Peptides against a protein of PDB entry 4LZF. Designs and how they scored, part 8

Target 1, 155 residues: chain A of PDB entry 4LZF
Amino acid sequence: GGRLVVFPNGTRKELSADGQTVKVMFFNGDVKHTMPDQRVIYYYAEAQTTHITYPDGMEVLQFPNNQTEKHFPDGRKEITFPDQTVKTLHPDGREESVLTDGTIIQLNPDGSKVIQFNTGQREIHTADFKRREYPDGTVKTVYSDGRQETQYPTG

## One batch from the design tools (peptide; aimed at target 1 T11)

Design b1_p19_1_s1 (made by RFdiffusion4, then SolubleMPNN; from b1_p19_1, 6 letters changed)
Fold by OpenDDE base, seed 4:
Structure b1_p19_1_s1 (fold): chain B 155 residues (1-155), chain A 19 residues (1-19)
Amino acid sequence: as target 1 above (155 residues)
Amino acid sequence: MVEFPAEDGEAAPGPPPPP
Protein backbone atom coordinates (compact mmCIF):
# COMPACT_ATOMS: atom_id res chain seq x y z
CA GLY B 1 0.00 0.00 0.00
CA GLY B 2 0.92 3.66 -0.18
CA ARG B 3 2.74 5.43 2.61
CA LEU B 4 1.84 8.72 4.26
CA VAL B 5 4.55 10.63 6.07
CA VAL B 6 3.45 13.50 8.29
CA PHE B 7 6.08 15.98 9.41
CA PRO B 8 5.90 18.01 12.64
CA ASN B 9 5.43 21.24 10.66
CA GLY B 10 2.27 19.84 9.04
CA THR B 11 3.85 18.89 5.71
CA ARG B 12 2.54 15.60 4.37
CA LYS B 13 4.31 13.23 1.99
CA GLU B 14 2.28 10.63 0.14
CA LEU B 15 4.15 7.77 -1.49
CA SER B 16 2.42 5.56 -4.02
CA ALA B 17 2.41 1.82 -3.46
CA ASP B 18 4.91 1.37 -6.30
CA GLY B 19 7.08 4.21 -4.95
CA GLN B 20 7.04 5.93 -8.37
CA THR B 21 4.80 8.83 -7.38
CA VAL B 22 5.52 11.17 -4.52
CA LYS B 23 3.15 13.92 -3.46
CA VAL B 24 4.32 16.44 -0.91
CA MET B 25 1.72 18.77 0.52
CA PHE B 26 3.60 21.51 2.32
CA PHE B 27 2.27 23.34 5.36
CA ASN B 28 2.04 26.57 3.31
CA GLY B 29 -0.29 24.91 0.78
CA ASP B 30 2.40 24.24 -1.83
CA VAL B 31 2.23 20.88 -3.55
CA LYS B 32 5.10 18.95 -5.10
CA HIS B 33 4.44 15.94 -7.29
CA THR B 34 7.27 13.72 -8.45
CA MET B 35 5.95 11.56 -11.27
CA PRO B 36 7.11 8.16 -12.58
CA ASP B 37 8.63 9.94 -15.60
CA GLN B 38 10.75 12.02 -13.16
CA ARG B 39 8.77 15.14 -13.99
CA VAL B 40 8.39 17.38 -10.97
CA ILE B 41 5.21 19.42 -10.70
CA TYR B 42 5.45 22.15 -8.10
CA TYR B 43 2.42 24.25 -7.24
CA TYR B 44 3.00 27.49 -5.38
CA ALA B 45 -0.18 28.10 -3.42
CA GLU B 46 0.33 31.79 -2.65
CA ALA B 47 1.38 32.66 -6.21
CA GLN B 48 -1.10 30.15 -7.70
CA THR B 49 1.72 29.20 -10.08
CA THR B 50 2.61 25.76 -11.37
CA HIS B 51 6.22 24.95 -12.19
CA ILE B 52 6.92 21.73 -14.06
CA THR B 53 10.50 20.53 -14.38
CA TYR B 54 11.33 17.74 -16.79
CA PRO B 55 14.38 15.46 -16.55
CA ASP B 56 15.64 16.75 -19.93
CA GLY B 57 15.83 20.28 -18.49
CA MET B 58 12.56 21.54 -19.96
CA GLU B 59 10.54 23.75 -17.65
CA VAL B 60 6.93 24.87 -17.86
CA LEU B 61 5.49 27.73 -15.86
CA GLN B 62 1.76 28.27 -15.57
CA PHE B 63 0.70 31.57 -14.04
CA PRO B 64 -2.71 32.42 -12.53
CA ASN B 65 -3.41 34.88 -15.37
CA ASN B 66 -3.22 31.93 -17.83
CA GLN B 67 0.23 32.94 -19.08
CA THR B 68 2.32 29.87 -19.84
CA GLU B 69 6.08 29.84 -20.27
CA LYS B 70 8.07 26.97 -21.72
CA HIS B 71 11.80 26.93 -21.18
CA PHE B 72 13.42 24.52 -23.60
CA PRO B 73 16.75 22.75 -22.95
CA ASP B 74 18.25 24.59 -25.95
CA GLY B 75 17.66 27.93 -24.18
CA ARG B 76 14.59 28.86 -26.21
CA LYS B 77 11.63 30.29 -24.33
CA GLU B 78 8.04 30.22 -25.50
CA ILE B 79 5.56 32.50 -23.77
CA THR B 80 1.85 32.12 -24.36
CA PHE B 81 0.23 35.30 -23.14
CA PRO B 82 -3.33 35.51 -21.76
CA ASP B 83 -4.45 36.93 -25.13
CA GLN B 84 -3.02 33.77 -26.76
CA THR B 85 -0.15 35.63 -28.41
CA VAL B 86 2.83 33.30 -28.56
CA LYS B 87 6.25 34.85 -28.12
CA THR B 88 9.38 32.84 -28.78
CA LEU B 89 12.70 34.06 -27.45
CA HIS B 90 15.62 32.43 -29.20
CA PRO B 91 19.08 31.92 -27.67
CA ASP B 92 20.56 34.22 -30.36
CA GLY B 93 18.40 37.09 -29.05
CA ARG B 94 15.80 36.89 -31.81
CA GLU B 95 12.22 37.25 -30.67
CA GLU B 96 9.17 36.13 -32.59
CA SER B 97 5.60 36.95 -31.66
CA VAL B 98 2.69 35.23 -33.34
CA LEU B 99 -0.55 37.12 -32.85
CA THR B 100 -3.96 35.47 -32.87
CA ASP B 101 -4.75 37.10 -36.22
CA GLY B 102 -1.72 35.36 -37.76
CA THR B 103 0.52 38.43 -37.74
CA ILE B 104 4.14 37.54 -37.02
CA ILE B 105 6.48 40.07 -35.43
CA GLN B 106 10.18 39.32 -35.50
CA LEU B 107 12.68 41.30 -33.47
CA ASN B 108 16.23 40.69 -34.59
CA PRO B 109 19.37 41.02 -32.43
CA ASP B 110 20.50 43.97 -34.58
CA GLY B 111 17.36 45.87 -33.52
CA SER B 112 15.58 45.41 -36.84
CA LYS B 113 11.96 44.33 -36.85
CA VAL B 114 9.97 42.41 -39.42
CA ILE B 115 6.19 42.30 -39.34
CA GLN B 116 4.48 39.73 -41.50
CA PHE B 117 0.87 40.80 -41.66
CA ASN B 118 -1.98 38.35 -42.13
CA THR B 119 -2.75 40.25 -45.37
CA GLY B 120 0.54 39.04 -46.87
CA GLN B 121 2.11 42.48 -46.48
CA ARG B 122 5.48 42.65 -44.78
CA GLU B 123 7.01 45.58 -42.98
CA ILE B 124 10.71 45.84 -42.27
CA HIS B 125 11.97 48.27 -39.67
CA THR B 126 15.62 49.25 -39.46
CA ALA B 127 17.48 52.16 -37.93
CA ASP B 128 17.46 53.85 -41.35
CA PHE B 129 14.02 53.05 -42.76
CA LYS B 130 10.65 51.41 -42.58
CA ARG B 131 9.76 49.37 -45.64
CA ARG B 132 6.36 47.99 -46.56
CA GLU B 133 6.28 45.15 -49.05
CA TYR B 134 2.98 44.38 -50.70
CA PRO B 135 1.88 41.04 -52.21
CA ASP B 136 1.75 42.64 -55.67
CA GLY B 137 5.48 43.45 -55.44
CA THR B 138 5.05 47.13 -54.57
CA VAL B 139 7.58 48.31 -52.02
CA LYS B 140 7.24 51.53 -50.06
CA THR B 141 10.19 52.82 -48.07
CA VAL B 142 10.10 55.62 -45.54
CA TYR B 143 13.57 56.69 -44.49
CA SER B 144 14.47 58.10 -41.09
CA ASP B 145 15.07 61.50 -42.72
CA GLY B 146 11.44 61.55 -43.91
CA ARG B 147 12.23 60.70 -47.54
CA GLN B 148 9.81 58.27 -49.16
CA GLU B 149 10.32 55.92 -52.08
CA THR B 150 7.91 53.65 -53.88
CA GLN B 151 9.08 50.80 -56.05
CA TYR B 152 6.49 49.36 -58.38
CA PRO B 153 6.46 45.78 -59.63
CA THR B 154 7.90 45.42 -63.10
CA GLY B 155 4.78 44.69 -65.16
CA MET A 1 0.73 3.22 6.64
CA VAL A 2 1.20 6.59 8.32
CA GLU A 3 4.56 7.70 9.65
CA PHE A 4 5.48 10.71 11.77
CA PRO A 5 9.18 11.29 11.15
CA ALA A 6 11.34 14.08 12.37
CA GLU A 7 11.36 17.11 10.10
CA ASP A 8 13.99 17.07 7.39
CA GLY A 9 14.93 19.22 4.41
CA GLU A 10 12.15 17.65 2.31
CA ALA A 11 9.58 19.11 4.69
CA ALA A 12 10.38 22.67 3.59
CA PRO A 13 8.70 24.37 0.64
CA GLY A 14 10.62 25.17 -2.51
CA PRO A 15 11.96 28.59 -3.38
CA PRO A 16 9.56 31.32 -4.53
CA PRO A 17 8.32 30.94 -8.11
CA PRO A 18 10.11 32.78 -10.88
CA PRO A 19 8.73 36.31 -11.38
Scores: peptide ipSAE 0.056, ipTM 0.691, DockQ to the pose 0.638
OpenDDE base, seeds 1, 2, 3, 5: peptide ipSAE 0.052, 0.053, 0.047, 0.050; ipTM 0.697, 0.686, 0.655, 0.681

Design b1_p19_1_s2 (made by RFdiffusion4, then SolubleMPNN; from b1_p19_1, 7 letters changed)
Fold by OpenDDE base, seed 1:
Structure b1_p19_1_s2 (fold): chain B 155 residues (1-155), chain A 19 residues (1-19)
Amino acid sequence: as target 1 above (155 residues)
Amino acid sequence: MVEYPEEDGEEAPGPPPPP
């Protein structure tokens, strides 16, 4: 059968009969599970946070405010905020936020910003201009020097 | 089976999770 080890400090260790599952219940209320698939699940009692580590290097954090974070082996991070906005941080420094309304906000490593609105409009921010592209093909540009340009669709 | 070791043979709790 399984084994229960009770340490003097109050920590308890439960081993499954097959030895494939280990549960450590620490004296502070933290819990560590080692699973047959080599996944390690940490529960931090004070923080009420769950941290899952996978053998491939994937990590998942679950916070008490319903924020979740995924840390991918390639260095990418994906954060799901309590409001259900999903932010992806790429290894190249690019950041992408997907809002619940479908709006996508991209921050590029060069400092440029692209907003893809749910309406099909796109806004591009650079050091030199702010440009709004409309679904009809109209493009409005405001340059850093104050000049404005409107390009109309060829109809 | 229940075992009662005389010494603490288990790791300490993990550090606080990242923010």
Scores: peptide ipSAE 0.280, ipTM 0.802, DockQ to the pose 0.699
OpenDDE base, seeds 2, 3, 4, 5: peptide ipSAE 0.224, 0.047, 0.204, 0.198; ipTM 0.775, 0.680, 0.781, 0.770

Design b1_p19_1_s3 (made by RFdiffusion4, then SolubleMPNN; from b1_p19_1, 9 letters changed)
Fold by OpenDDE base, seed 4:
Structure b1_p19_1_s3 (fold): chain B 155 residues (1-155), chain A 19 residues (1-19)
Amino acid sequence: as target 1 above (155 residues)
Amino acid sequence: EVLYPAENGEEAPGPPPPP
């Protein structure tokens, strides 16, 4: 059958009969599960945080505030905030946030920002201007110098 | 089966979680 190892420090190690599952209950309340699929689930008792590591390099963090972070092997990081906003950080420095209302906010490595509103409007922010694009094809640009330009879909 | 390993084989907790 399974095995239980009890250490003098109070740590307990449970081994499944097949040897595929290992559960370590540390003296500090932390818990480590090694699963048959080689993922490791570590629970930090004091921080109330779960850290899952996968053999492919994927990592998942679950925080007590209901924030979840996924660290992908490609270097991408996905954060699900408590409000269910999902932020993706790309290896190239691009950041994308998807709000619960469907708004998408993109931060580009060049410092530009693009907001895709749930209304179909898009706003582009650069060092030089803010530009609002409307679904009808109207484009309004406000330059950093205060100049404004409106482009109409009819020319 | 319950085993009591030697002190030098004790399991230690992992490092603190990332912030």
Scores: peptide ipSAE 0.067, ipTM 0.710, DockQ to the pose 0.626
OpenDDE base, seeds 1, 2, 3, 5: peptide ipSAE 0.050, 0.042, 0.052, 0.041; ipTM 0.705, 0.676, 0.715, 0.695

Design b1_p19_1_s4 (made by RFdiffusion4, then SolubleMPNN; from b1_p19_1, 8 letters changed)
Fold by OpenDDE base, seed 2:
Structure b1_p19_1_s4 (fold): chain B 155 residues (1-155), chain A 19 residues (1-19)
Amino acid sequence: as target 1 above (155 residues)
Amino acid sequence: EVLYPEEDGPAPPGPPPPP
């Protein structure tokens, strides 16, 4: 059978019979599970938040508003918002958001922005221009000086 | 001597969700 330890402060520690699973129920309502795979699942009772840590340095946060965050060992973060938008933050400072309609928004470290619309149109924002690319190959560019250029598909 | 196991305390609060 498992072992139960009850501490004077009300914290309880349960050990599985094989000793591979440890459950700590803290006096404040927090719960810590150490799993056989060395994953640690911590539940914050007040915040109603679950924090999972993996041996490789991966972390998963689950918030009460249904937001989920994955923190990768390489420093990348993936945030799934309550609206199911997925935002990826890269270590180089690049950010990518995938909307539920399939739109992809990329923010680059240089401040440029790329929007891939679900319509197949693409919009590129730089310091020098805003460019709209159409599925037919038409490209419209508005430069920072107000000049406009339209490039038509080469026939 | 009743060796009381080390009292394990709660872990520090995790990061708040981003805005």
Scores: peptide ipSAE 0.047, ipTM 0.637, DockQ to the pose 0.277
OpenDDE base, seeds 1, 3, 4, 5: peptide ipSAE 0.043, 0.046, 0.044, 0.041; ipTM 0.650, 0.626, 0.662, 0.637

Design b1_p19_2 (made by RFdiffusion4)
Pose (drawn by RFdiffusion4):
Structure b1_p19_2 (pose): chain A 155 residues (1-155), chain P 19 residues (1-19)
Amino acid sequence: as target 1 above (155 residues)
Amino acid sequence: PDMPANPPPVTLPARPADP
């Protein structure tokens, strides 16, 4: 029916009957679970933070302010803030944010960006211009040279 | 709106050795 082992330093280990699951309760209050499928779940007592390592290389951190960070094997990083905005950082430097109100912000490493407002408008920023596109078909552009342009709807 | 700021990096303590 399993075992409990207590070490001189105060660390405790609990093994399942099949030995597949191991739980380590460290003297400092940290808790580690090793699962049969080799997931490792580590709880940091003082920091009140959980770190989960998956066999496929994915790592997940849960911070006590309810922030979650996911690290994918390819280098992508996904952050869920407490407000539930999801921000994704790509290794090439692109950043994409999906806010709960529906706004999407896409930032390129060259500094250009596309913003998709929940209102249906779209804004594009490049080295040459800032552009706003409207649901009615109107397009407004401000160029680097200071000129402003309005493209009216066909209708 | 601006792109949301990245959270500050968090340094977690080193883990105790596994028994």
Fold by OpenDDE base, seed 4:
Structure b1_p19_2 (fold): chain B 155 residues (1-155), chain A 19 residues (1-19)
Amino acid sequence: as target 1 above (155 residues)
Amino acid sequence: PDMPANPPPVTLPARPADP
């Protein structure tokens, strides 16, 4: 009960029997699927890239190098790099990267950086200092002027 | 550890017009 339409330019359009799924195979090799849930899956043949758009405004990009990007309706972007690092870009300018080893790197809009190491150590980078926090409560600070300070845990 | 470098911005190709 489906239909196939072949256009003079070589584009082909397949309609499902229920009319809920449409597949367009463009003359350039691109493929567009319109799904029953109204998501549109577009494959760029030359770029070998898949772009999925959802009715809620979500977008998903899948690149040939295995990079995946999710563009959320709220403006957040989540990038899964080929190495499986996941980077989240927030609308406020904050960036968070989760490395495969469990390290979390946060870049703040003010330019500060926080690294949560997989060891439980935390490092804070600001314009004025670099600070290392240790699980035992020790804190070491290296100031931009070269001063160093160590704070020891109580007890 | 160092943060991985961001890939360059990707510009999607133009799409053919819907038939």
Scores: peptide ipSAE 0.094, ipTM 0.672, DockQ to the pose 0.807
OpenDDE base, seeds 1, 2, 3, 5: peptide ipSAE 0.084, 0.083, 0.083, 0.094; ipTM 0.668, 0.668, 0.668, 0.674

Design b1_p19_2_s1 (made by RFdiffusion4, then SolubleMPNN; from b1_p19_2, 10 letters changed)
Fold by OpenDDE base, seed 5:
Structure b1_p19_2_s1 (fold): chain B 155 residues (1-155), chain A 19 residues (1-19)
Amino acid sequence: as target 1 above (155 residues)
Amino acid sequence: VELPALPPEVVLPEPPPLP
C-alpha cells in the first residue's frame, strides 16, 4: 500500500504503493510531485504557478493568467501568451512572434525587424530604411534620410 | 502590430526544506 508521512511542521509526504510517485504537500500550500518519468511538478501556492522540470533539462512554467513558458535545455524559450500568440526567444538573441492571425514578427540580433503579414506583404525595418514588399513584386523603400524608392515588378 | 507586453518573469520562491 501507499505510505503517508506527516512531519511535525504539517508537511505531508505521500508515497505510491509502487514507490514511483512521491507527492509532498508543504505546510505553505506548495505541492511537489515526483513522477515515474522523473519529471518534477512543483506548484507554488502563493504565485499559483506550476513549474515542471524534466530530466533532460526542459522546464515548463504555467502561470495563473494562462501564460505558458517552455525553457529548452539549449536556452531557447517559447512563450504562449493568454491570447495564444507564441513568442520564441532564441539563444542568439533572435525573437520570433507568431500571432493568431498568421502574422509573423521577427526581431534579429542586429536590431532589424521583419514582419510577414498574413496578406503576403512583408515589411523590413533596419537602421537605414523601412521596406515594404508586396505580393505583386512591388517594393517600396523609405530611407532614414527621407528618400523614397519604389521598385516595380519587371513584367 | 503591437506585441503583447511580456509580463515580467515571475520570481519563483524556493521550496521550503523537507524536514
Scores: peptide ipSAE 0.043, ipTM 0.604, DockQ to the pose 0.669
OpenDDE base, seeds 1, 2, 3, 4: peptide ipSAE 0.037, 0.041, 0.041, 0.037; ipTM 0.626, 0.589, 0.632, 0.636

Design b1_p19_2_s2 (made by RFdiffusion4, then SolubleMPNN; from b1_p19_2, 10 letters changed)
Fold by OpenDDE base, seed 5:
Structure b1_p19_2_s2 (fold): chain B 155 residues (1-155), chain A 19 residues (1-19)
Amino acid sequence: as target 1 above (155 residues)
Amino acid sequence: MELPALPPEVVLPEPPPLP
């Protein structure tokens, strides 16, 4: 059978019959589960946040607002917002956001921004210009000096 | 299109020590 240890401070430790699952219920309401797959699930009662750590170094955060964050061992982070927008932060400083409408927003380490609209239009923002690319091949550029250029598709 | 602002990083408390 399972074992229950009750500590003088009110913390309780439950061990499964097979010894592979350990549940600690802390006196402050926090809960720690050590699972057979060696993942550790920690629930912070005050913050109402779940923190899962995996043996490979992956971490998953589940916030009370339904936001989830995955922290990968390589330093990449993936944030799923309550609205189901997914933002990926790369170790090189690149950020990518995928909106529910299919729009993709990329922030590059050089400070440039690229927006791929669900309409097939693409907008590029740099220090020197803003450029809009249209599905028909038309390209409109507005330079930082105020100059505008339109490139028409070669018929 | 405005990206939702990242909520502030939640600082997680340290778990209480086991007796």
Scores: peptide ipSAE 0.044, ipTM 0.610, DockQ to the pose 0.671
OpenDDE base, seeds 1, 2, 3, 4: peptide ipSAE 0.035, 0.041, 0.041, 0.044; ipTM 0.634, 0.599, 0.632, 0.609

Design b1_p19_2_s3 (made by RFdiffusion4, then SolubleMPNN; from b1_p19_2, 10 letters changed)
Fold by OpenDDE base, seed 5:
Structure b1_p19_2_s3 (fold): chain B 155 residues (1-155), chain A 19 residues (1-19)
Amino acid sequence: as target 1 above (155 residues)
Amino acid sequence: VELPALPPEVKLPAPQPEP
C-alpha cells in the first residue's frame, strides 16, 4: 500500500504503493509531484503556476492566464500566449512570432525585422530601408534617406 | 501588426524545501 507521512508543520508526503510517485503537499498549499518518468511537477499555490522540470533540463511553465512557456535545455524559449500566438526566443537573440492568422514575425539579432503576411506579402525592415515584396514579384523599397524604388517583375 | 506585449515574466518563488 501507499504511505502517508504527516509532518508537524502540516506538510504531507504521499508515496505510491510502487514507490515511483511522490506527492508532497506543503503547508502553504504548494504541491510537488515526482513522477515515475523523473519529471517534477511543482504547483505554486499563491501564483497558481505549474512548473514542470524534466530530467533532460526542459522546463514547462503553465500560468493561470493560460500562457505556457517551454524552456529548452539549449536556452530556447517557446511562449504560447493566451490568444495562441507562439513566440520562440532563440539563444542567438532571434525571435519568431507566429500569429493565429498565419502571419510570421521575425526579429533578427542584427535588429532587422521580417514580416511574412498570410497574404504572401513580405516586409523587411532594416536600418537602411523598409521593403515590401509582393506575390507577383513587385518589390517596393523605401530607403532611410527618403528615396523610393519600385522593382517590377520581369514579364 | 502589433505583437501582444510579452506579459512580464512571472518570477516564481523559491520552491519549498522538502522536510
Scores: peptide ipSAE 0.114, ipTM 0.691, DockQ to the pose 0.706
OpenDDE base, seeds 1, 2, 3, 4: peptide ipSAE 0.100, 0.097, 0.107, 0.104; ipTM 0.686, 0.684, 0.686, 0.691; seed 1 fails the geometry check

Design b1_p19_2_s4 (made by RFdiffusion4, then SolubleMPNN; from b1_p19_2, 8 letters changed)
Fold by OpenDDE base, seed 3:
Structure b1_p19_2_s4 (fold): chain B 155 residues (1-155), chain A 19 residues (1-19)
Amino acid sequence: as target 1 above (155 residues)
Amino acid sequence: VELPALPPEVTLPAPPPEP
């Protein structure tokens, strides 16, 4: 049979009959589950946040506003916002946001920004210019000094 | 395009010591 241990501080520890599952109910309302697959599920009662740790070093955070964060062992973080926008933070400092309409926004470590619109247009932002590329091959550049250049497709 | 604001950093409390 399972075993229940009740501690003087009110914390309770429940062991499964096989000993593979451990449930700790802390006196503050927090709950810790250690599963047979060695994942640990921790619930923070005050924050209403669930934190899952995996043996490989993966971590998953679930917030009460429906935001989910995945922390990968390689240092990458993936944030799923309540609106289902997904933002990836790469270890090299690159950030990528994928919007629900298919727009991709990339922030590069050099400070440049690239927006790939769902229309096939692309916008590039650098310290020196903003450039918009159109599907027909037209390219419009606005330089930081106020100059504008339009390159027309060769056809 | 304005991205949703990140929620404030949630400082998770230290788990109580396991007895």
Scores: peptide ipSAE 0.044, ipTM 0.628, DockQ to the pose 0.635
OpenDDE base, seeds 1, 2, 4, 5: peptide ipSAE 0.043, 0.042, 0.042, 0.042; ipTM 0.625, 0.624, 0.627, 0.633; seed 2 fails the geometry check

## One batch from the design tools (peptide; aimed at target 1 P8 T11 F26)

Design b1_p20_1 (made by RFdiffusion4)
Pose (drawn by RFdiffusion4):
Structure b1_p20_1 (pose): chain A 155 residues (1-155), chain P 20 residues (1-20)
Amino acid sequence: as target 1 above (155 residues)
Amino acid sequence: SVADLKAQRAANEAALAAEE
């Protein structure tokens, strides 16, 4: 029916009957679970933070302010902030934020960006210009040289 | 920091290996 082992230093280990699941309760209050599928779940008592390592290379951190960070094997990093904005950092430097109101912000490493407002407008920033596109078909552009352009809808 | 948490975890694991 399983075993409990208590070490001189106060660390406790609990093994399942099949030995597949191991729970370690460290003297300092940290808790580690090793699962049959080799996931490792580590709880940091003082920091109140959970770190989960998956066999496929994915790592997940849960912070006590309810922030979650996911690290994918390829290097991608996904952050869920407490407000539930999801921000994805790519190793090449691209950043994408999907906010709960529906706004999407895409940032390129060269500094250019595309913003998709929940209102249906779209804004593009490049080295040459800042452009705003409207649902009615109107396009407004401000160029680096200071000129401003309005492209009116066909209708 | 995340590095400090990983260092704490490595210290706990080392202490456990010594007890085993």
Fold by OpenDDE base, seed 4:
Structure b1_p20_1 (fold): chain B 155 residues (1-155), chain A 20 residues (1-20)
Amino acid sequence: as target 1 above (155 residues)
Amino acid sequence: SVADLKAQRAANEAALAAEE
């Protein structure tokens, strides 16, 4: 009950019997699937990359190196790297990377950087200083002028 | 680049639209 259309340029269009699934096989080897749920799966043959678009505006890119990118309708992007690091890019310009060891790296729009180490230590980078916060409450600051300050926890 | 891929797709889809 399905239908296959072959165009002069070599592109093929296959329609399911129910008409809810459409498969387009382009002349260059790319493939486009339109699913009943209105999800569109596009495969770039040469690049071996899959691009899924959802009706809500969500997009997912899957690269041959095992990198995955999610583009959310709110403008947020989430990149899962081959090493399984997850980087989130927020619409406000904030970036957050979660490493496999549990380290979290935050880049803020003001240029500051915060590293939350898996040890519980936190490091804050600003234009004026680098600050290391320790789980015991000790805080060490190295200022851009070379001055160093240690703040000891209350005993 | 992703932009190049999207351009390739757009060309393919435009070519199909011209055939239909």
Scores: peptide ipSAE 0.513, ipTM 0.927, DockQ to the pose 0.924
OpenDDE base, seeds 1, 2, 3, 5: peptide ipSAE 0.511, 0.505, 0.507, 0.512; ipTM 0.926, 0.925, 0.926, 0.926

Design b1_p20_1_s1 (made by RFdiffusion4, then SolubleMPNN; from b1_p20_1, 12 letters changed)
Fold by OpenDDE base, seed 4:
Order: sequence, then C-alpha cells, then structure tokens
Structure b1_p20_1_s1 (fold): chain B 155 residues (1-155), chain A 20 residues (1-20)
Amino acid sequence: as target 1 above (155 residues)
Amino acid sequence: SIEELKERERENEKILEEEE
C-alpha cells in the first residue's frame, strides 16, 4: 500500500503504493505533487497559485485571477489573461497578442507594429508610416511627414 | 512575484529535507 509520513512540523508526505506519485502537504498549506510523468505540481496556498514544472523545462503558472503563464524551454512565454487574450513573448523580442475577437497585434523588435484585424484589414506601424491594408487590395499609407498615399487594387 | 513563490517553494523543500 501507500505510505504516509507525518513530520513533527505538521508536513505530510504521501507516497503511492507504486512510489510514482508523491504528495507533500507542507505545514504552511502548500502542496507539492510529483507525478509519474515527472511533472511537478506545486500549489502555493497563500497566493492560491499553481506552478507546474515539466521534465522538458516547461513551466506553467496558474493564478487565482485565471491568468495562466507558460514558460517554454526555448525562452518563449505565453500569457493567457483573464479576458482570454493570449500574449506570446518570443526570445527575439517579438510580442504577439491574440485578442478574443481574433485581432492579432504583433510588436516587432525594430519597434514596428502590425495589427491583423478580424475584418481582414491589416495595419502596419513603422517609424516612417502607418499603413492600412484592406481585403480588396487597397492600401492606404500615411507617412510621418504627413504625406498620404493610396494604392488601389489591380483589376 | 514568481521569484518570491519559487523562494517559498525552495524554503519548504529545504525544511522537508532537513526533517527527512
């Protein structure tokens, strides 16, 4: 059968019969689960936060406000906000936010910004211009000098 | 912070290791 160890400080350690699952209930209310798949699930009682570590180095944080953060082994981070917006931070400094309406906002390391609207329109922000691309192929550009240009679709 | 949480985890693990 399983084994339960109770320590003098009140910490409890439960071992499964197969020894593949370990549950530690710390004296401060924190809980650590070591699973057969080698993932470790830690629950911080005061913060009501769950931290999952995977053997590949992935980490998942689940906050009481329903925010979830994933830290990938490649250095990428994915944040799911309470409103279900998903923000990805790439190791190269690129940031991408996917809104619940399907709008995608990309921030590039060069400071440029690309917004892909759910309507199929795209807006590009650079140091030199703001550009709106329409599904019909029309492109409107407003340059930093105040010049405006419209490119009409061919056909 | 996440760092404070990880520190708390390390402290709990250290205390457990000292009792084992």
Scores: peptide ipSAE 0.407, ipTM 0.902, DockQ to the pose 0.924
OpenDDE base, seeds 1, 2, 3, 5: peptide ipSAE 0.399, 0.397, 0.396, 0.404; ipTM 0.900, 0.899, 0.899, 0.901

Design b1_p20_1_s2 (made by RFdiffusion4, then SolubleMPNN; from b1_p20_1, 10 letters changed)
Fold by OpenDDE base, seed 4:
Structure b1_p20_1_s2 (fold): chain B 155 residues (1-155), chain A 20 residues (1-20)
Amino acid sequence: as target 1 above (155 residues)
Amino acid sequence: SEEELRQREAENEALLAEEE
């Protein structure tokens, strides 16, 4: 059968009969589950946050505000915000946000920013200019010096 | 913060290890 150990400090440890599942209920209300698949589920009672660690090094944080963070073994981090925007932080320093409307916002390590609008427009921000590309092939550039350029599509 | 949470977990595990 399973075992329940109750420690003097009030911490409780439940072991399954097979020993593959361990549940620790800490005196402070935190709960740790070690599962047969070797995932560890930790619940922080005060923060109402769940932290899941996987044997491959994947980590998942679930916050009470409905934010979820995934930490991938490759160093990538994926944040699902309460508004359902998904932000990916890449190990190279690139950040990508996918908005619920399908707009993609990319922040590049060089400080440039690219917005892919759901309309097919693209906006590129660099140190030297802001550029708007339109689906018709029109490109409008505003340079840091205040110069503006419009490139018209070639038919 | 995430670091504070991790610290809290580590403290709980340390306390458990002392009780075991």
Scores: peptide ipSAE 0.332, ipTM 0.878, DockQ to the pose 0.947
OpenDDE base, seeds 1, 2, 3, 5: peptide ipSAE 0.320, 0.315, 0.322, 0.321; ipTM 0.874, 0.872, 0.875, 0.875

Design b1_p20_1_s3 (made by RFdiffusion4, then SolubleMPNN; from b1_p20_1, 11 letters changed)
Fold by OpenDDE base, seed 4:
Structure b1_p20_1_s3 (fold): chain B 155 residues (1-155), chain A 20 residues (1-20)
Amino acid sequence: as target 1 above (155 residues)
Amino acid sequence: SEEELKEREKKLEEELAAEE
């Protein structure tokens, strides 16, 4: 059968009969589960936070405010905010946020910003200009010097 | 912080390992 070990400090260790599941209940209320699939689920009782580590190096954090963070083995981080915005941080420094309305905001390592609106409009911010692209092919550019340019669709 | 949580886990594991 399973085993329960109770340590002098009050920590408890439960071993499944097959030995594939280990549950440590620390004296402070934290809980560590080692699962048969080699996931380790740590619950921080005071912080009410769950930390899951996977054998491939994936990590998942679940915070009490309903924020979740995924740390991928490739160095990518995906944050799901309480408002359900999903932000991806790439190892190259690129950041992408997907809003609940489908708007995508991209921050590029060069400092440029691209907003893909759910309306099909796109806005590009660079050091030199802000550009709005419209679904009809119209492009409006406001340059840093205050010059404005409108490019009309061909056709 | 995430780091503080990891350090807390590590400390508790070290304490457990000392009792095992």
Scores: peptide ipSAE 0.121, ipTM 0.784, DockQ to the pose 0.948
OpenDDE base, seeds 1, 2, 3, 5: peptide ipSAE 0.115, 0.110, 0.119, 0.121; ipTM 0.779, 0.773, 0.785, 0.784

Design b1_p20_1_s4 (made by RFdiffusion4, then SolubleMPNN; from b1_p20_1, 13 letters changed)
Fold by OpenDDE base, seed 5:
Structure b1_p20_1_s4 (fold): chain B 155 residues (1-155), chain A 20 residues (1-20)
Amino acid sequence: as target 1 above (155 residues)
Amino acid sequence: SVEELKKRKEELEKELKEQE
């Protein structure tokens, strides 16, 4: 059968009969499950947060507010917010947010920003200008010096 | 923070390992 060990500090360790599953119930209420697939599921009792670690280094955090964070082995992070917005943070400092309406917001390491609206319009922000691109091919640019330029579609 | 949570986990895991 399985084995139960009770430590002097009140922590309990349950081992399955096959030895492939280990459950640790810490004295503070935290729970650690080591699964046969080597996935470790840790529950932080006070924070009500689940933290899954995978053998490849992948980590998944599930918060009580329904936020989920994925920490990839390559250093990328993916945050799913309670509103279902997905934000990806890249190791190079680039950030991308995908809104539920399909709008994509990109923040680049150089400080530039690109918004791809669900309407098909795109807005580009740089140190030198803000540019709006329209589906018809019209491009409006406002430069940092106050100059404005409109480029009309050829067609 | 996530860092604080991870630290707490590591402390508890260390204490367990010392008792095993």
Scores: peptide ipSAE 0.350, ipTM 0.892, DockQ to the pose 0.874
OpenDDE base, seeds 1, 2, 3, 4: peptide ipSAE 0.349, 0.342, 0.342, 0.348; ipTM 0.892, 0.889, 0.891, 0.892

